# Peptides against a protein of PDB entry 4HTP: the designs that were tried, part 58

Target 1, 231 residues: chain A of PDB entry 4HTP
Amino acid sequence: SQTVASHVPFADLCSTLERIQKSKGRAEKIRHFREFLDSWRKFHDALHKNHKDVTDSFYPAMRLILPQLERERMAYGIKETMLAKLYIELLNLPRDGKDALKLLNYRTPTGTHGDAGDFAMIAYFVLKPRCLQKGSLTIQQVNDLLDSIASNNSAKRKDLIKKSLLQLITQSSALEQKWLIRMIIKDLKLGVSQQTIFSVFHNDAAELHNVTTDLEKVCRQLHDPSVGLSD

## One batch from the design tools (peptide; aimed at target 1 S39)

Design b2_p27_1_s3 (made by RFdiffusion4, then SolubleMPNN; from b2_p27_1, 15 letters changed)
Fold by OpenDDE base, seed 2:
Structure b2_p27_1_s3 (fold): chain B 231 residues (1-231), chain A 27 residues (1-27)
Amino acid sequence: as target 1 above (231 residues)
Amino acid sequence: SEVEKALKELREAMEKREEEAKREEEE
């Protein structure tokens, strides 16, 4: 069955996240998230018009926006140091070069940009002159690749983990990779709370999540913002 | 079709967001 996530480019989510991050005010941050969500819901309604028993929901996007609440996927087993080494290899960066050292020593404030401790931002600046301007992955494809990584980590298949990571990296822009890294590390630094994200999604979302701890159930049961839990 | 129309609208909205994000990225 067709899903909304199969039609929405990962780039659109990343653009939304970038806009949220760059916005100074809470109201603007909320606006950007709401615009993305409204577009998603509108497309969902059209895509699934006259279909019964629809299981599709905002879950594919929500689990990337709130990666710390992920319970379906097992651990990725990926740390910043692993990503640094992978980028050095993939980009053929000189090991003693400035860019390789920036990636490896991302915690040390060596940069003029104040990005110390944010590996994703450091990676972004290294990637920007080297990567494609636009990625090709959908949200569904990103989730599929992340599922593969988690599964292969559990199975201790390191080569297959690397393969999936390479697919993610090679098909993503620098901006998309910045956000992908943050999703994997489970720290988006959006400047909005989990509660704010839930409140914008649905008034009852926080409550339902507190009870169920199931993000997919939250997204499915509260898909319609006008239909409450008591409804 | 309604789906095609909705997809077109989605793409237009996405393009707008992408352009805005690019401006913010350059800033």
Scores: peptide ipSAE 0.517, ipTM 0.919, DockQ to the pose 0.635
OpenDDE base, seeds 1, 3, 4, 5: peptide ipSAE 0.479, 0.500, 0.502, 0.492; ipTM 0.910, 0.914, 0.915, 0.913

Design b2_p27_1_s4 (made by RFdiffusion4, then SolubleMPNN; from b2_p27_1, 14 letters changed)
Fold by OpenDDE base, seed 5:
Structure b2_p27_1_s4 (fold): chain B 231 residues (1-231), chain A 27 residues (1-27)
Amino acid sequence: as target 1 above (231 residues)
Amino acid sequence: SEVEAALEELREAMRRREEEAEEEEEE
């Protein structure tokens, strides 16, 4: 079945997240999230106009925006050190070179940007001059690859984990990879609370999540902002 | 079709957001 996530580029989510992060005020952060959400809902209504009882929802995007609330996927088993080694290999960086050392020593302030401790930002600056390809992944494809990583981690299939990571990396821009890393590490640094994200999505979302702890149920049951839990 | 029109509208909205994000990255 066709899903909204199969049509929405991962780049669109990443650009939205970037705009949210760069915005100083809560109101502006909310505006950027709302615009993305409204576009999603509008497209959903058109895509499913002739189909009743669809299971499609905002869940594919929401689980990437609030990755700390993920309960469906098992652990990725991916740490910053693994990603650093992978990038050094993939980009053929000299081990004693400046960029390799930045990735390996991401916790130590070595650069002018003050990004110490944020591996995703360090990776972004290393990737930006090297990534020439425009991102081509949809949100659905990103989720499928992340599912594969989690499944293969559980099965201890390291080679298959590497394969899925390479697919993500080679089909993503530097900006998309920055956000992908943050999703995997489960720290987006948006500067907006979980409560705010839920409140913008639906007035009853925080309450339903507190009871169920099921992000998919929240997204499906509260898909329509005009229909409450009591309706 | 209505779906095709909605997809086009989505693509236009995404292009606008991308352009805005690029402008913010250059600042």
Scores: peptide ipSAE 0.395, ipTM 0.868, DockQ to the pose 0.683
OpenDDE base, seeds 1, 2, 3, 4: peptide ipSAE 0.358, 0.339, 0.382, 0.317; ipTM 0.859, 0.851, 0.865, 0.842; seeds 2, 3 fail the geometry check

Design b2_p27_2 (made by RFdiffusion4)
Pose (drawn by RFdiffusion4):
Structure b2_p27_2 (pose): chain A 221 residues (1-106, 117-231), chain P 27 residues (1-27)
Amino acid sequence: SQTVASHVPFADLCSTLERIQKSKGRAEKIRHFREFLDSWRKFHDALHKNHKDVTDSFYPAMRLILPQLERERMAYGIKETMLAKLYIELLNLPRDGKDALKLLNYGDFAMIAYFVLKPRCLQKGSLTIQQVNDLLDSIASNNSAKRKDLIKKSLLQLITQSSALEQKWLIRMIIKDLKLGVSQQTIFSVFHNDAAELHNVTTDLEKVCRQLHDPSVGLSD
Amino acid sequence: TEEEEEEEEEEAQKERWEERIEEAEES
């Protein structure tokens, strides 16, 4: 019943992605990712130490790191133009004000929002990776259910409980373009030698994370 | 200064991981 994702601050995923994006070279981008992945695996063993048929995996984090491969969640129905309106309303931004104009006259949208949010209020987030995933699930379901009000509420929960950096990365997760500077092939290859292959056949991100959870155990076994 | 701040972030994150693993093992 328990998950690694319930114990990991979304902020730690975001700080990892930030350092990846910021790194100039491939080797450094891989290093930052590998450290998070390796810690996730060590904590998985400690958490599920004496457990039976464990289905927990790196999937809750991997689906955020490779969001373009997201298949389980339907479309979010979220445009950068409506996030601008949501922030103007939420932050009580005067429309003639400098910050409101930056959002309205839209180095992607996530960065503009980052610069707007950075000097403001909350500096330390509170959400875990699991809670972020649960809320993204509500947003996708409410888009399918045509409930734009429930989408606004769920997105408001995600935004108001998160730091500027988490919000920058959450926006990118929703738009599905992280701009990390490291390819999907590279990310799969760091995770597991066979991961790129398994994803080609299955097109199933959770299956790949679960089946190839152990790096020393291949597809052949 | 920027590189020192990044190293401090990496260390703090590692320490949080190590503490969480220790607490899971003691449980």

Design b2_p27_2_s1 (made by RFdiffusion4, then SolubleMPNN; from b2_p27_2, 13 letters changed)
Fold by OpenDDE base, seed 1:
Structure b2_p27_2_s1 (fold): chain B 231 residues (1-231), chain A 27 residues (1-27)
Amino acid sequence: as target 1 above (231 residues)
Amino acid sequence: KEKEEEEKELEELKERFKKLIEEALKK
């Protein structure tokens, strides 16, 4: 079935998240999120104009924006050290070189950018001169690959995990990879709270999530901002 | 300059969604 996520580039979500992170004030952060959400809803209405009983919702994007609330997908089993080793191998970085050491010792404040402890930012600067300028993945494709990683982690298939990670990496820009890393590690550093994200999405979203702990249900039942939980 | 770039990127995002919507409405 057709979904909004199958058409929206992952790059557009990442660009939105980047603007949110760079914004200094709460109001500006909210504006950027709202603009993406409103555009998503408008496209949903157009895509499903002749179908009233669709299960499609903002869930594919929301689960990437609030990855700490993920309950459907099992653990990835991926840490910063694993990603560092993967990048060193993939990019053929000298093990004793500056960039390899930055990735491995990401907690040490060696960077001029003040990115100590933020692996995703360190990775971004290493990747920027070495990766594609534009990615090709949709939000749905990213979620499919992440599902594969989680499934293979549960099955202890390390080789297949690596394969899926390589597919993500080779089809993503440096900026997209920065955000992908943060999604996997479950720390986006947006500077806006979970409560704020829910409040912008729907007035009843926080309440429904507190009761159900089901992010998909929240996104589906509260897809229309004008229809309340009690309606 | 940074704010101007952000606003440009936002407008480009809106334009891409506009195209998606237009294509969906033609089907």
Scores: peptide ipSAE 0.622, ipTM 0.934, DockQ to the pose 0.919
OpenDDE base, seeds 2, 3, 4, 5: peptide ipSAE 0.521, 0.598, 0.608, 0.579; ipTM 0.901, 0.927, 0.931, 0.921

Design b2_p27_2_s2 (made by RFdiffusion4, then SolubleMPNN; from b2_p27_2, 11 letters changed)
Fold by OpenDDE base, seed 5:
Structure b2_p27_2_s2 (fold): chain B 231 residues (1-231), chain A 27 residues (1-27)
Amino acid sequence: as target 1 above (231 residues)
Amino acid sequence: MEEEEEEKELEELRERFEKKIKEAEEA
């Protein structure tokens, strides 16, 4: 079945997240999230105009924005050290070279940008001069690949994990990879609380999530911002 | 310059969504 996530480029989510991160004020951060969400809901209504009671919702995006609340997908088994080694291999970086050492020693302040301890930012600067300028993945495709990684991690299929990671990397810009890394590590550094994200999504979202701990149910039941839990 | 680039990126995002909405409404 057609979903909004199958039509929305992952790049558009990443650009929104980048704007949220760069914004200093809470109000500006909220505005950028709200604009993306409102556009998503409008597109949902248009896409599903002839289909009532669809299961499609904001969940595919929400689970990437709040990856620490993921309960459906199993653990990735991916850490910064694994990603560093993968990038060194993929980019054919000299092992003793500056960029390889930056990735491996990401916790050590070696750079001028003050990004010590943020692997995603270190990776971004290494990737920016080497990667495609425009990605080709949709939000649905990103989630499908992440599902594959989690499933193969559970099955201990390291080769298939690598294959899915390579597909993500080769079809993503440096900016998209920065955010993808943060989603995998489950630390987006947006500067807004989970409570704020829920409050913008729906007034009852935080309450429903506290009871159910099911992010998909929250997104489906509270898809319409005008319809409450008691309605 | 950074603010202008951000505004442009936001406008382009809006245009992409508007186009998709229109296409879905006409389908």
Scores: peptide ipSAE 0.272, ipTM 0.776, DockQ to the pose 0.971
OpenDDE base, seeds 1, 2, 3, 4: peptide ipSAE 0.263, 0.253, 0.258, 0.271; ipTM 0.769, 0.761, 0.762, 0.776

Design b2_p27_2_s3 (made by RFdiffusion4, then SolubleMPNN; from b2_p27_2, 13 letters changed)
Fold by OpenDDE base, seed 1:
Structure b2_p27_2_s3 (fold): chain B 231 residues (1-231), chain A 27 residues (1-27)
Amino acid sequence: as target 1 above (231 residues)
Amino acid sequence: EEEEKEKKEEEELKKKFEEKIKKALES
């Protein structure tokens, strides 16, 4: 079945998240999220114009925006140290070189940017001169690869985890990889609360999530902002 | 200069997404 997530580039989500992060005010952060959500809903209505009963929803995007609330996927088993070693290998970085040491010692302030402890920002600056300018992945393809990583982690298949990570990395820009890392580590640093994201999505979203702990159910049942829980 | 380039690339991606939505609504 056709889904909105199969048509939306992952780059478009990452650009929205980047705008939210760079915005200083709460109102501006909310505006950028609302604009993306409204665009998604409009695309959904157009894509499913002749189909009333679809299971498609904002869930594929919401689980990437609120990765700490993920309950469908098992643990990735990926930490910053694993990603650092993977990038050193993939980019053929000298082990004693400046960029390899930045990735391995990401907690130590080595740079002028104040990004100490943010592995994704350290990785971004290393990747920017070395990666594609534009990625090719959709939101659906990113979720499929993340599902593969979680499944293979449960099965202890480290070789297949590495394969899926390489597919993500080789098809993504430096900016997309910054956000992908934050999704895997489950810390987006957007400067907005979970409650704010839910309140913009739907008035009843926080309540339904508190009862069900199910992001997919929240996104499906509250797809229409005009239809409440009691309706 | 680099920040302006990144901002322009982000705006271009936003515009391309809006164009896809517009095309889907016109279809």
Scores: peptide ipSAE 0.062, ipTM 0.700, DockQ to the pose 0.517
OpenDDE base, seeds 2, 3, 4, 5: peptide ipSAE 0.007, 0.034, 0.041, 0.034; ipTM 0.333, 0.560, 0.672, 0.570

Design b2_p27_2_s4 (made by RFdiffusion4, then SolubleMPNN; from b2_p27_2, 11 letters changed)
Fold by OpenDDE base, seed 5:
Structure b2_p27_2_s4 (fold): chain B 231 residues (1-231), chain A 27 residues (1-27)
Amino acid sequence: as target 1 above (231 residues)
Amino acid sequence: EEEEKEEEEEKALAERFEAKIEEALAA
């Protein structure tokens, strides 16, 4: 079936997340998230105008925004060290070179930017001069590739994990890869709480999630902000 | 200059959504 996520570029989600992260105040962070969500809902209504009974929801985006709440997808089995080695190989970085050492020693502050301990930020600066300016992946395609990684991790198929990672990397900008890394590591550093995200999404979202622990159910049942749990 | 670029990116995102909505409503 047709989904909103199949039409929304992953770049647009990443741009929104970047704006949220850069915003200093809670109110401004909330505004950026709300605007993206409202646009998503409006597009959903337009896309499904002739189909009232659809399972499509904000879930494909929400599971990337709150990756620590993921329960459907199994573990990726990917850590920063694995990504560092992959990037060194893919980008053909000299092993003793500055950029390779930055990726491998991401926990040790070697640079003036204060990005110590944030692998995604270190990767961003290495990738920026080397990657495409604009990615080509939709949110659905990103989730499909992440599903593939998790499934192949469970099956211990390292070759197929690498293949899916290469597809993600080669079709993404440096900015998109920064956020993708944070989604895989499950730490977005947005500066807003889970409770705030749920509160903006729907007034009853936190309550329903506390009972069900099912993020898809929360997104589907509370798709309409005007319809509550008791309705 | 950075704020102006961010505002332009925000506007561009909104316009992309509006275009998709219009296309879906016309179908």
Scores: peptide ipSAE 0.571, ipTM 0.918, DockQ to the pose 0.972
OpenDDE base, seeds 1, 2, 3, 4: peptide ipSAE 0.570, 0.557, 0.570, 0.570; ipTM 0.917, 0.913, 0.917, 0.918

Design b2_p27_3 (made by RFdiffusion4)
Pose (drawn by RFdiffusion4):
Order: structure tokens, then sequence, then C-alpha cells
Structure b2_p27_3 (pose): chain A 221 residues (1-106, 117-231), chain P 27 residues (1-27)
């Protein structure tokens, strides 16, 4: 019943992605990712120490790291133009004001929102990776159910409880373009030697994370 | 060789510190 994702601050995923994007070289981008992945695996063993048929895996984090491969969630129905309106309303931005104009006259949208949010209010987030995933699930379901009001509410929960950095990375997760500077093939290869292969056949991100959870146990076994 | 061993120890220490942080956070 318990999950690694319920114990990991979304902020730690975001700080990892930030350092990855900021790194110039491939080796350094891989290092930052590997450290988070390795810690996740160590904590998985400690958490599920004496447990039976464990289905928990790196999937809750991997689906945010490779969001373009997201298949379980339907489309979010979220455009950058409506996030701009959501922030103007939420932050009580005067439309003649400098910050409102930056959002309206839209180095992607996530960065503009980052610069707007950085000097403001909340500096430390509170959400875990699991809670972020649960809320993204509500947003995708409410898009399918044509409930734009419930989408606004869910997105407001995500935004108001998160720091500027988390929000920058959450926006990018919703748009599905992280701009990390490291390829999907590279990310799969760091996770598991066989991961790129398993994803080619299955097109199933959760299956890959679960089946190839152990790096020393290959597809042949 | 000694530099590689030190870097390995520092890497494992970061893993342990992060795992401890996550355990404390869940409390």
Amino acid sequence: SQTVASHVPFADLCSTLERIQKSKGRAEKIRHFREFLDSWRKFHDALHKNHKDVTDSFYPAMRLILPQLERERMAYGIKETMLAKLYIELLNLPRDGKDALKLLNYGDFAMIAYFVLKPRCLQKGSLTIQQVNDLLDSIASNNSAKRKDLIKKSLLQLITQSSALEQKWLIRMIIKDLKLGVSQQTIFSVFHNDAAELHNVTTDLEKVCRQLHDPSVGLSD
Amino acid sequence: EEEAEEEEEEHEERIDERVEKWENFAE
C-alpha cells in the first residue's frame, strides 16, 4: 500500500531537474539524475524491506522526468495563455503592471512565471511527488469530464502550495517539455541497460519502471 | 585511485543524507 513517492518532496525532484538543466555537460546532467535515482532505489529497499508482491517503482518520478511519454493520464487541456490569466487573477496583478504584461505578452513560459513568482510569498513547498501526481490525475480527468472549474481548483491547489521553482517545473511537466538538455535515450540508459528496449516494445512507462526496477536484473531474466 | 575512493564515499554519503531527509520529512 505504501509508496516511495509519498515520502519524497516534489521540491527534491524539482531541484534535481534544475541542476540538470543548469549543467553544461552530459556527464554532469547524468550525475545529478543518477544521484536522485540511486537514492530512490535505496529508499525503496528500506521502505519495502520485508514486503511481498511490491508494485511500487520509480514510475511516479519517471513520468514527470519523461512527461512526453505520459500515456496513463489523458490530456490536461491547459494552455500557457490560460495559466497567464490564472496567475494574473491569483496574484492580484494589475493588468497595466509589469508582471501582468510579461505574462500577457508571451526562455519559455515556465521561466517567465518563475521570474514573476520568485520574489513572492511562499519560498518553500509542501507537496510530495505522490500528491503532485494525484492532482495531475484530477486535472486530466476533469479535462475529460469537461469540468474547467474543477481544473482551475486543482491547479490552484498545485500552484499555491508550491515554491516558484516547483511551479516552473510543474508548468513544464504539464506542457510536456522539460528542456533538460539530455535525451530520452540517455535517461533510459542511465535507469537500466534494457529500459530503452522495453519501452520500444511496450510503450509503457510504468511497466518499464516496475519490470526493470533492479539494474542488475535484465530483461532476459 | 585515492581521489576516486573519496568521490565514491562522498556520493554514498549524499545518498544516505537524502534518504534520511525523506524519512524525517515523512514524520

Design b2_p27_3_s1 (made by RFdiffusion4, then SolubleMPNN; from b2_p27_3, 10 letters changed)
Fold by OpenDDE base, seed 5:
Structure b2_p27_3_s1 (fold): chain B 231 residues (1-231), chain A 27 residues (1-27)
Amino acid sequence: as target 1 above (231 residues)
Amino acid sequence: SEEEEEERREYEERIEERVKRWEEFAK
């Protein structure tokens, strides 16, 4: 069946997250998130105009925006060191070269950008001159690949994990990969709280999540901002 | 105010443009 996530470019989510991160004030951060959310809801209404009782919701995006609340998908088993080694191999970086050492020693401040300890930012600058300018993945495809990684991690199939990671990497821009890394390690550094994200999504979202701990139920039951828990 | 009306119009236009792009992306 058709879903909103199957039509939304992953690049659009990433550009929204980038705008949120770069915004200084809370109000501006909220505006960028609200614009994306309103676009999603409007597109949902158009896509499902002739279909009643759909289960489609904001969940595919929300689980990437709040990855620390993920409960459906099992652990990825991916750490920064694994990603560093993968990038060195994929990009054919000299192992004793500057860029390889930046990735492996990401905790040590050696760069001009002051990004010590932020692997995603270090990776971004290494990738920027070496990868696609624009990715081709939808949010649905990203989630499918992440599901594959989690499933194969549980099955201890390292070769298949690598295959899915390569698909993500080769079909994504440097900016998209920056945010993908942050989603995998579950630290987006947006500068807005979980409470703020829920409050913008729906007035009752935080309460429902506190009771159910089910992000999909929150997104589905509170899809319409005008319909509350008591309705 | 006129300023608020203009801001609202620009906001709605940005949303409409995004929706249109999404309608065409996966075709």
Scores: peptide ipSAE 0.669, ipTM 0.942, DockQ to the pose 0.891
OpenDDE base, seeds 1, 2, 3, 4: peptide ipSAE 0.664, 0.666, 0.667, 0.668; ipTM 0.941, 0.941, 0.941, 0.942; seed 2 fails the geometry check

Design b2_p27_3_s2 (made by RFdiffusion4, then SolubleMPNN; from b2_p27_3, 15 letters changed)
Fold by OpenDDE base, seed 5:
Formats: sequence, C-alpha cells, structure tokens
Structure b2_p27_3_s2 (fold): chain B 231 residues (1-231), chain A 27 residues (1-27)
Amino acid sequence: as target 1 above (231 residues)
Amino acid sequence: SSERRREEAEYQARIEEKVQRWEDFAK
C-alpha cells in the first residue's frame, strides 16, 4: 500500500534508535527523534500531496518505538531462549561453542562489554560478523511480518512463526536485528521516557493516550502538530 | 544568530536527505 511506512527503510528507524540510545543528554535524544519524526511528516505531505483524508500516520513507526503500548497485535509468544535456539540453528553454531553459550546464558556476564542481561546486545555481537551489512526491509514489511508472527502464535502454528522470524533475520543487518529483538521483547532501553516521546510527537499526545489507550488513534488524530484535541 | 541559521540549515538538509532516500527506496 502507498504509505510512508512502505517507503521508510527499517534500517533508518534502527539507526535513529541507535543514535538516541548512544546520546547522553535528554536534549540530544530528543533531537534525534525529532529529526526522524519531522522527516516522516515531510515525506507524508509529499507522498499524499494529492490525496485528502488519508488514514496514514506515524503509527507504524510509533508502535515499534513504544512496543509496550501495542494493543492491536496479539502477543508474539517469543522469549529470549527461543531466539537463542533459533540463532544457534540458523547460524549453525556449535552447541558447546562460545557464541552459542553466550546466547543461551545471556544473563551471565561472559565478556568485557557489560551486556549481561541484554539479549539483544549479546545477539548483536554474535551476528555482526555473520550477517548482512545492510537490510532490505521497510517498516511496513517489518510490521507485516510481526503481524504474521502474532497471528500464528495465536493459532499455535510454530512452523509459520519460525518462517516469519527467518524472513526477518535473513533480511536484516545485525544492528537491525538488535533493535528488532528489543521490539519483540518490548524493551528498547532508549533512556527516554514514554512521556518524552509523546511530548515531542504532540503536546496533547500523552493526554489523548491516557484517555483512549489507542496508539493508532493518537497518531491519527494528532498527526498535525499544530492541531490540538480541542480543535 | 549565524550559528543558529547554520544549524537550522544543516537540520533541514538532513531532513531533505531522508525524504529523498525514502522516495527512492520502494521504487
């Protein structure tokens, strides 16, 4: 479909998230998010220049940035242990090898990076020398695959879940997979609060979300930063 | 004022770069 999300590389979202995470101050974190958001809005205006009353919004990105607020998609049923086993299989890692053990025992400090307990970071370092340098997925495609995973989890179709996961993994860089894992686990560790994200998006976003708990509605109704709730 | 103008120009340039990239990505 002709949406902003169908044109935005997932890699660009991930690079933005990476910059936010690496930023020390709140102001710098906000700047990186704002740049991505402003780019999204500008592209939206260009893409839909001749189309009125589109339902397209920032929602496809927002639901990945604030995955804990996801209400449309059902649970994935994926935990770190499952991903560890999948990666061991996919990468053909020796079961008793260093990398396999790192993935399985991600909670135990094994290295100098201090990434104990962060499976995504552990996975990143294992994947970095083994994966594509650049992914090919759009934000829309990522969301479609995640929808598939959730749907198949509900249907208890483990084989199809694995298929969708493999598609995500094989078409993503190590960095993209790091963030994808965090999205699935629903912990991005950005160092910025939900309230801050909402405040940057729109002044009334936090309030509307508190009332509706509908992230899509928030993104649609408050798409224009100059139009408030009372308008 | 000059620094602010420069920063704003650089900011806009980064936005334009992303927009252009996104226009071409799914074609």
Scores: peptide ipSAE 0.680, ipTM 0.947, DockQ to the pose 0.922
OpenDDE base, seeds 1, 2, 3, 4: peptide ipSAE 0.672, 0.676, 0.677, 0.674; ipTM 0.945, 0.946, 0.947, 0.946; seed 3 fails the geometry check

Design b2_p27_3_s3 (made by RFdiffusion4, then SolubleMPNN; from b2_p27_3, 13 letters changed)
Fold by OpenDDE base, seed 3:
Structure b2_p27_3_s3 (fold): chain B 231 residues (1-231), chain A 27 residues (1-27)
Amino acid sequence: as target 1 above (231 residues)
Amino acid sequence: SASKEEEEREYEERIERKVKEWEEFAK
């Protein structure tokens, strides 16, 4: 079945998140999120013009924006140290080289950018001169690969986890990988609360989530911003 | 105001452009 997520570039979500992070004020952060959301809803209406009562919703994007609220997908079993080692291998970085050491010792201040403790930012600068300028993945494809990682983690299939990670990495820009890492680690550092995200999405979203703890249900039931819980 | 109307128009144009980009991306 056709979904909005199968048409939306992951790069566009990442660029939106980047704009949100760089924005200083709450209002500007909200504006960037709202623009992405409105585009999504408009595309949804166009895509599903002749099909009523579809299950398609903002959920594929929302679960990446609020990864800490993910309940459908199990744990990835991926930490920064694993990613560091993977990048060193994939990029063929000298083990004693500056970039390898930055990734492995990401918690130690290096004095370069003040990014100590933020593995995603450290990875970004290592990846920027080495990766594709533009990724090719859709939001659906990213979610499919993340589902694969979680499933294979549960099955203890480390080889397949690595395979899916490589697919994500090789088809993503440095910026996309920065955000992908943050999604996997479940810390986006956007500077906006989940309450703010919910409030922009729908007035009743926070309430429904508090009751159900089901992010997909929130996105489906409150897909139309003009239709409330009492309707 | 004229400024508000123009801002709203520009916003809608950005949304329409994004929708068009997405229609073409997965082809």
Scores: peptide ipSAE 0.667, ipTM 0.937, DockQ to the pose 0.927
OpenDDE base, seeds 1, 2, 4, 5: peptide ipSAE 0.376, 0.665, 0.367, 0.668; ipTM 0.846, 0.937, 0.836, 0.937; seeds 1, 4, 5 fail the geometry check

Design b2_p27_3_s4 (made by RFdiffusion4, then SolubleMPNN; from b2_p27_3, 14 letters changed)
Fold by OpenDDE base, seed 3:
Structure b2_p27_3_s4 (fold): chain B 231 residues (1-231), chain A 27 residues (1-27)
Amino acid sequence: as target 1 above (231 residues)
Amino acid sequence: SSSAERERREYEERIERKVKAWEEFAK
């Protein structure tokens, strides 16, 4: 069956996250998230117009927005150092060059941007002049690749992990990779709380999550903002 | 207010454009 996530570009989620991060006020951050969510719900209604009681929900996006709440897939086993080495190899960066050293020593303030400790931002600036301007991945494809990484990590298939990472990287813009890295590391730095995200999604979302700890269940049961938990 | 109505309309138009773009992306 077709899902909303199979139609939504990963780039659009990343652009939304970028807008949220750049917004100073809580209200503006909420506005950007709400616009994406409303678009998702409207598309869902159009896509599933003739199909009642579908299991499709906002879950594919929500699990990327709140990656620290992921419970379905196992750990990726990916650290910043691994990504640094991968980028150095993939981009054929000189090992003693400035960009390679920035990636490897991401914790040390060596740059003018003050991005020390934020590997994703450091990677972004290295990738920006070298990567595709626009990615081609859908949210579903990103989740499929992340599922593959987690599964292969559990199975200790390092070569297949690298393969999936390369697919993600080669089909993503620098901005998309910035956010993908943050999703993998499970720190988006949005400047908005989990509670705020839940509250915008549905009034009962935080409560249901507190009871179930099941993000998919929250997204599915509370898909309609007008239908409450007690309804 | 007329301003609020315009803002709502613009918001709805943005959503509609996004939905249309998503319909085309997977093709």
Scores: peptide ipSAE 0.663, ipTM 0.943, DockQ to the pose 0.896
OpenDDE base, seeds 1, 2, 4, 5: peptide ipSAE 0.653, 0.655, 0.242, 0.661; ipTM 0.941, 0.941, 0.765, 0.942

Design b2_p27_4 (made by RFdiffusion4)
Pose (drawn by RFdiffusion4):
Structure b2_p27_4 (pose): chain A 221 residues (1-106, 117-231), chain P 27 residues (1-27)
Amino acid sequence: SQTVASHVPFADLCSTLERIQKSKGRAEKIRHFREFLDSWRKFHDALHKNHKDVTDSFYPAMRLILPQLERERMAYGIKETMLAKLYIELLNLPRDGKDALKLLNYGDFAMIAYFVLKPRCLQKGSLTIQQVNDLLDSIASNNSAKRKDLIKKSLLQLITQSSALEQKWLIRMIIKDLKLGVSQQTIFSVFHNDAAELHNVTTDLEKVCRQLHDPSVGLSD
Amino acid sequence: EEEEEEEETEEKLEERIAELEEEREEE
């Protein structure tokens, strides 16, 4: 019943992605990712130490790191133009004000929102990766259910409980373009030698994370 | 700088595992 994702602050995933994006070279981008992946695996063993048929995996984090491969969640129905309106309303921004104009006259949208949010209020987030995933699930379902009000509420929960950095990365997760500077092939190859292959056949990100959870155990086994 | 980052990561992980063990001992 328990998951690694319930114990990991979304902030730690975001700080990892931030350092990855910031790194100039491939080797450094891989290093930052590998450290998070390796810690996730060590904590998985400690958490599920004496457990039986464990289905937990790196999927809750991997689906955020490779969001363009997201298949379980339906479309979010979220446009950058409406996030701008949501922030202007939420932050009580005067429309003649400098911050409101930056959002309205839209180095992607996530960065503009980052610069707007950085000097403001909350500096430390509280959400875990699991809670972020649960809320993204509600947003995708409410888009399918045509409930734009419930989408606003769920997104408000995500935004108001998160730091500027987490919001920058959450926006990129929703738009599905992280701009990390490291390819999907590279990310799969760091995770597992066989991961790129398994994803080609299955197009199933959770299956790949679960089946190839152990790096020393290949597809042949 | 790399060594400091690795150390911080290891310490964070060790604290989380210790907290998990303490919760089990309390149960």

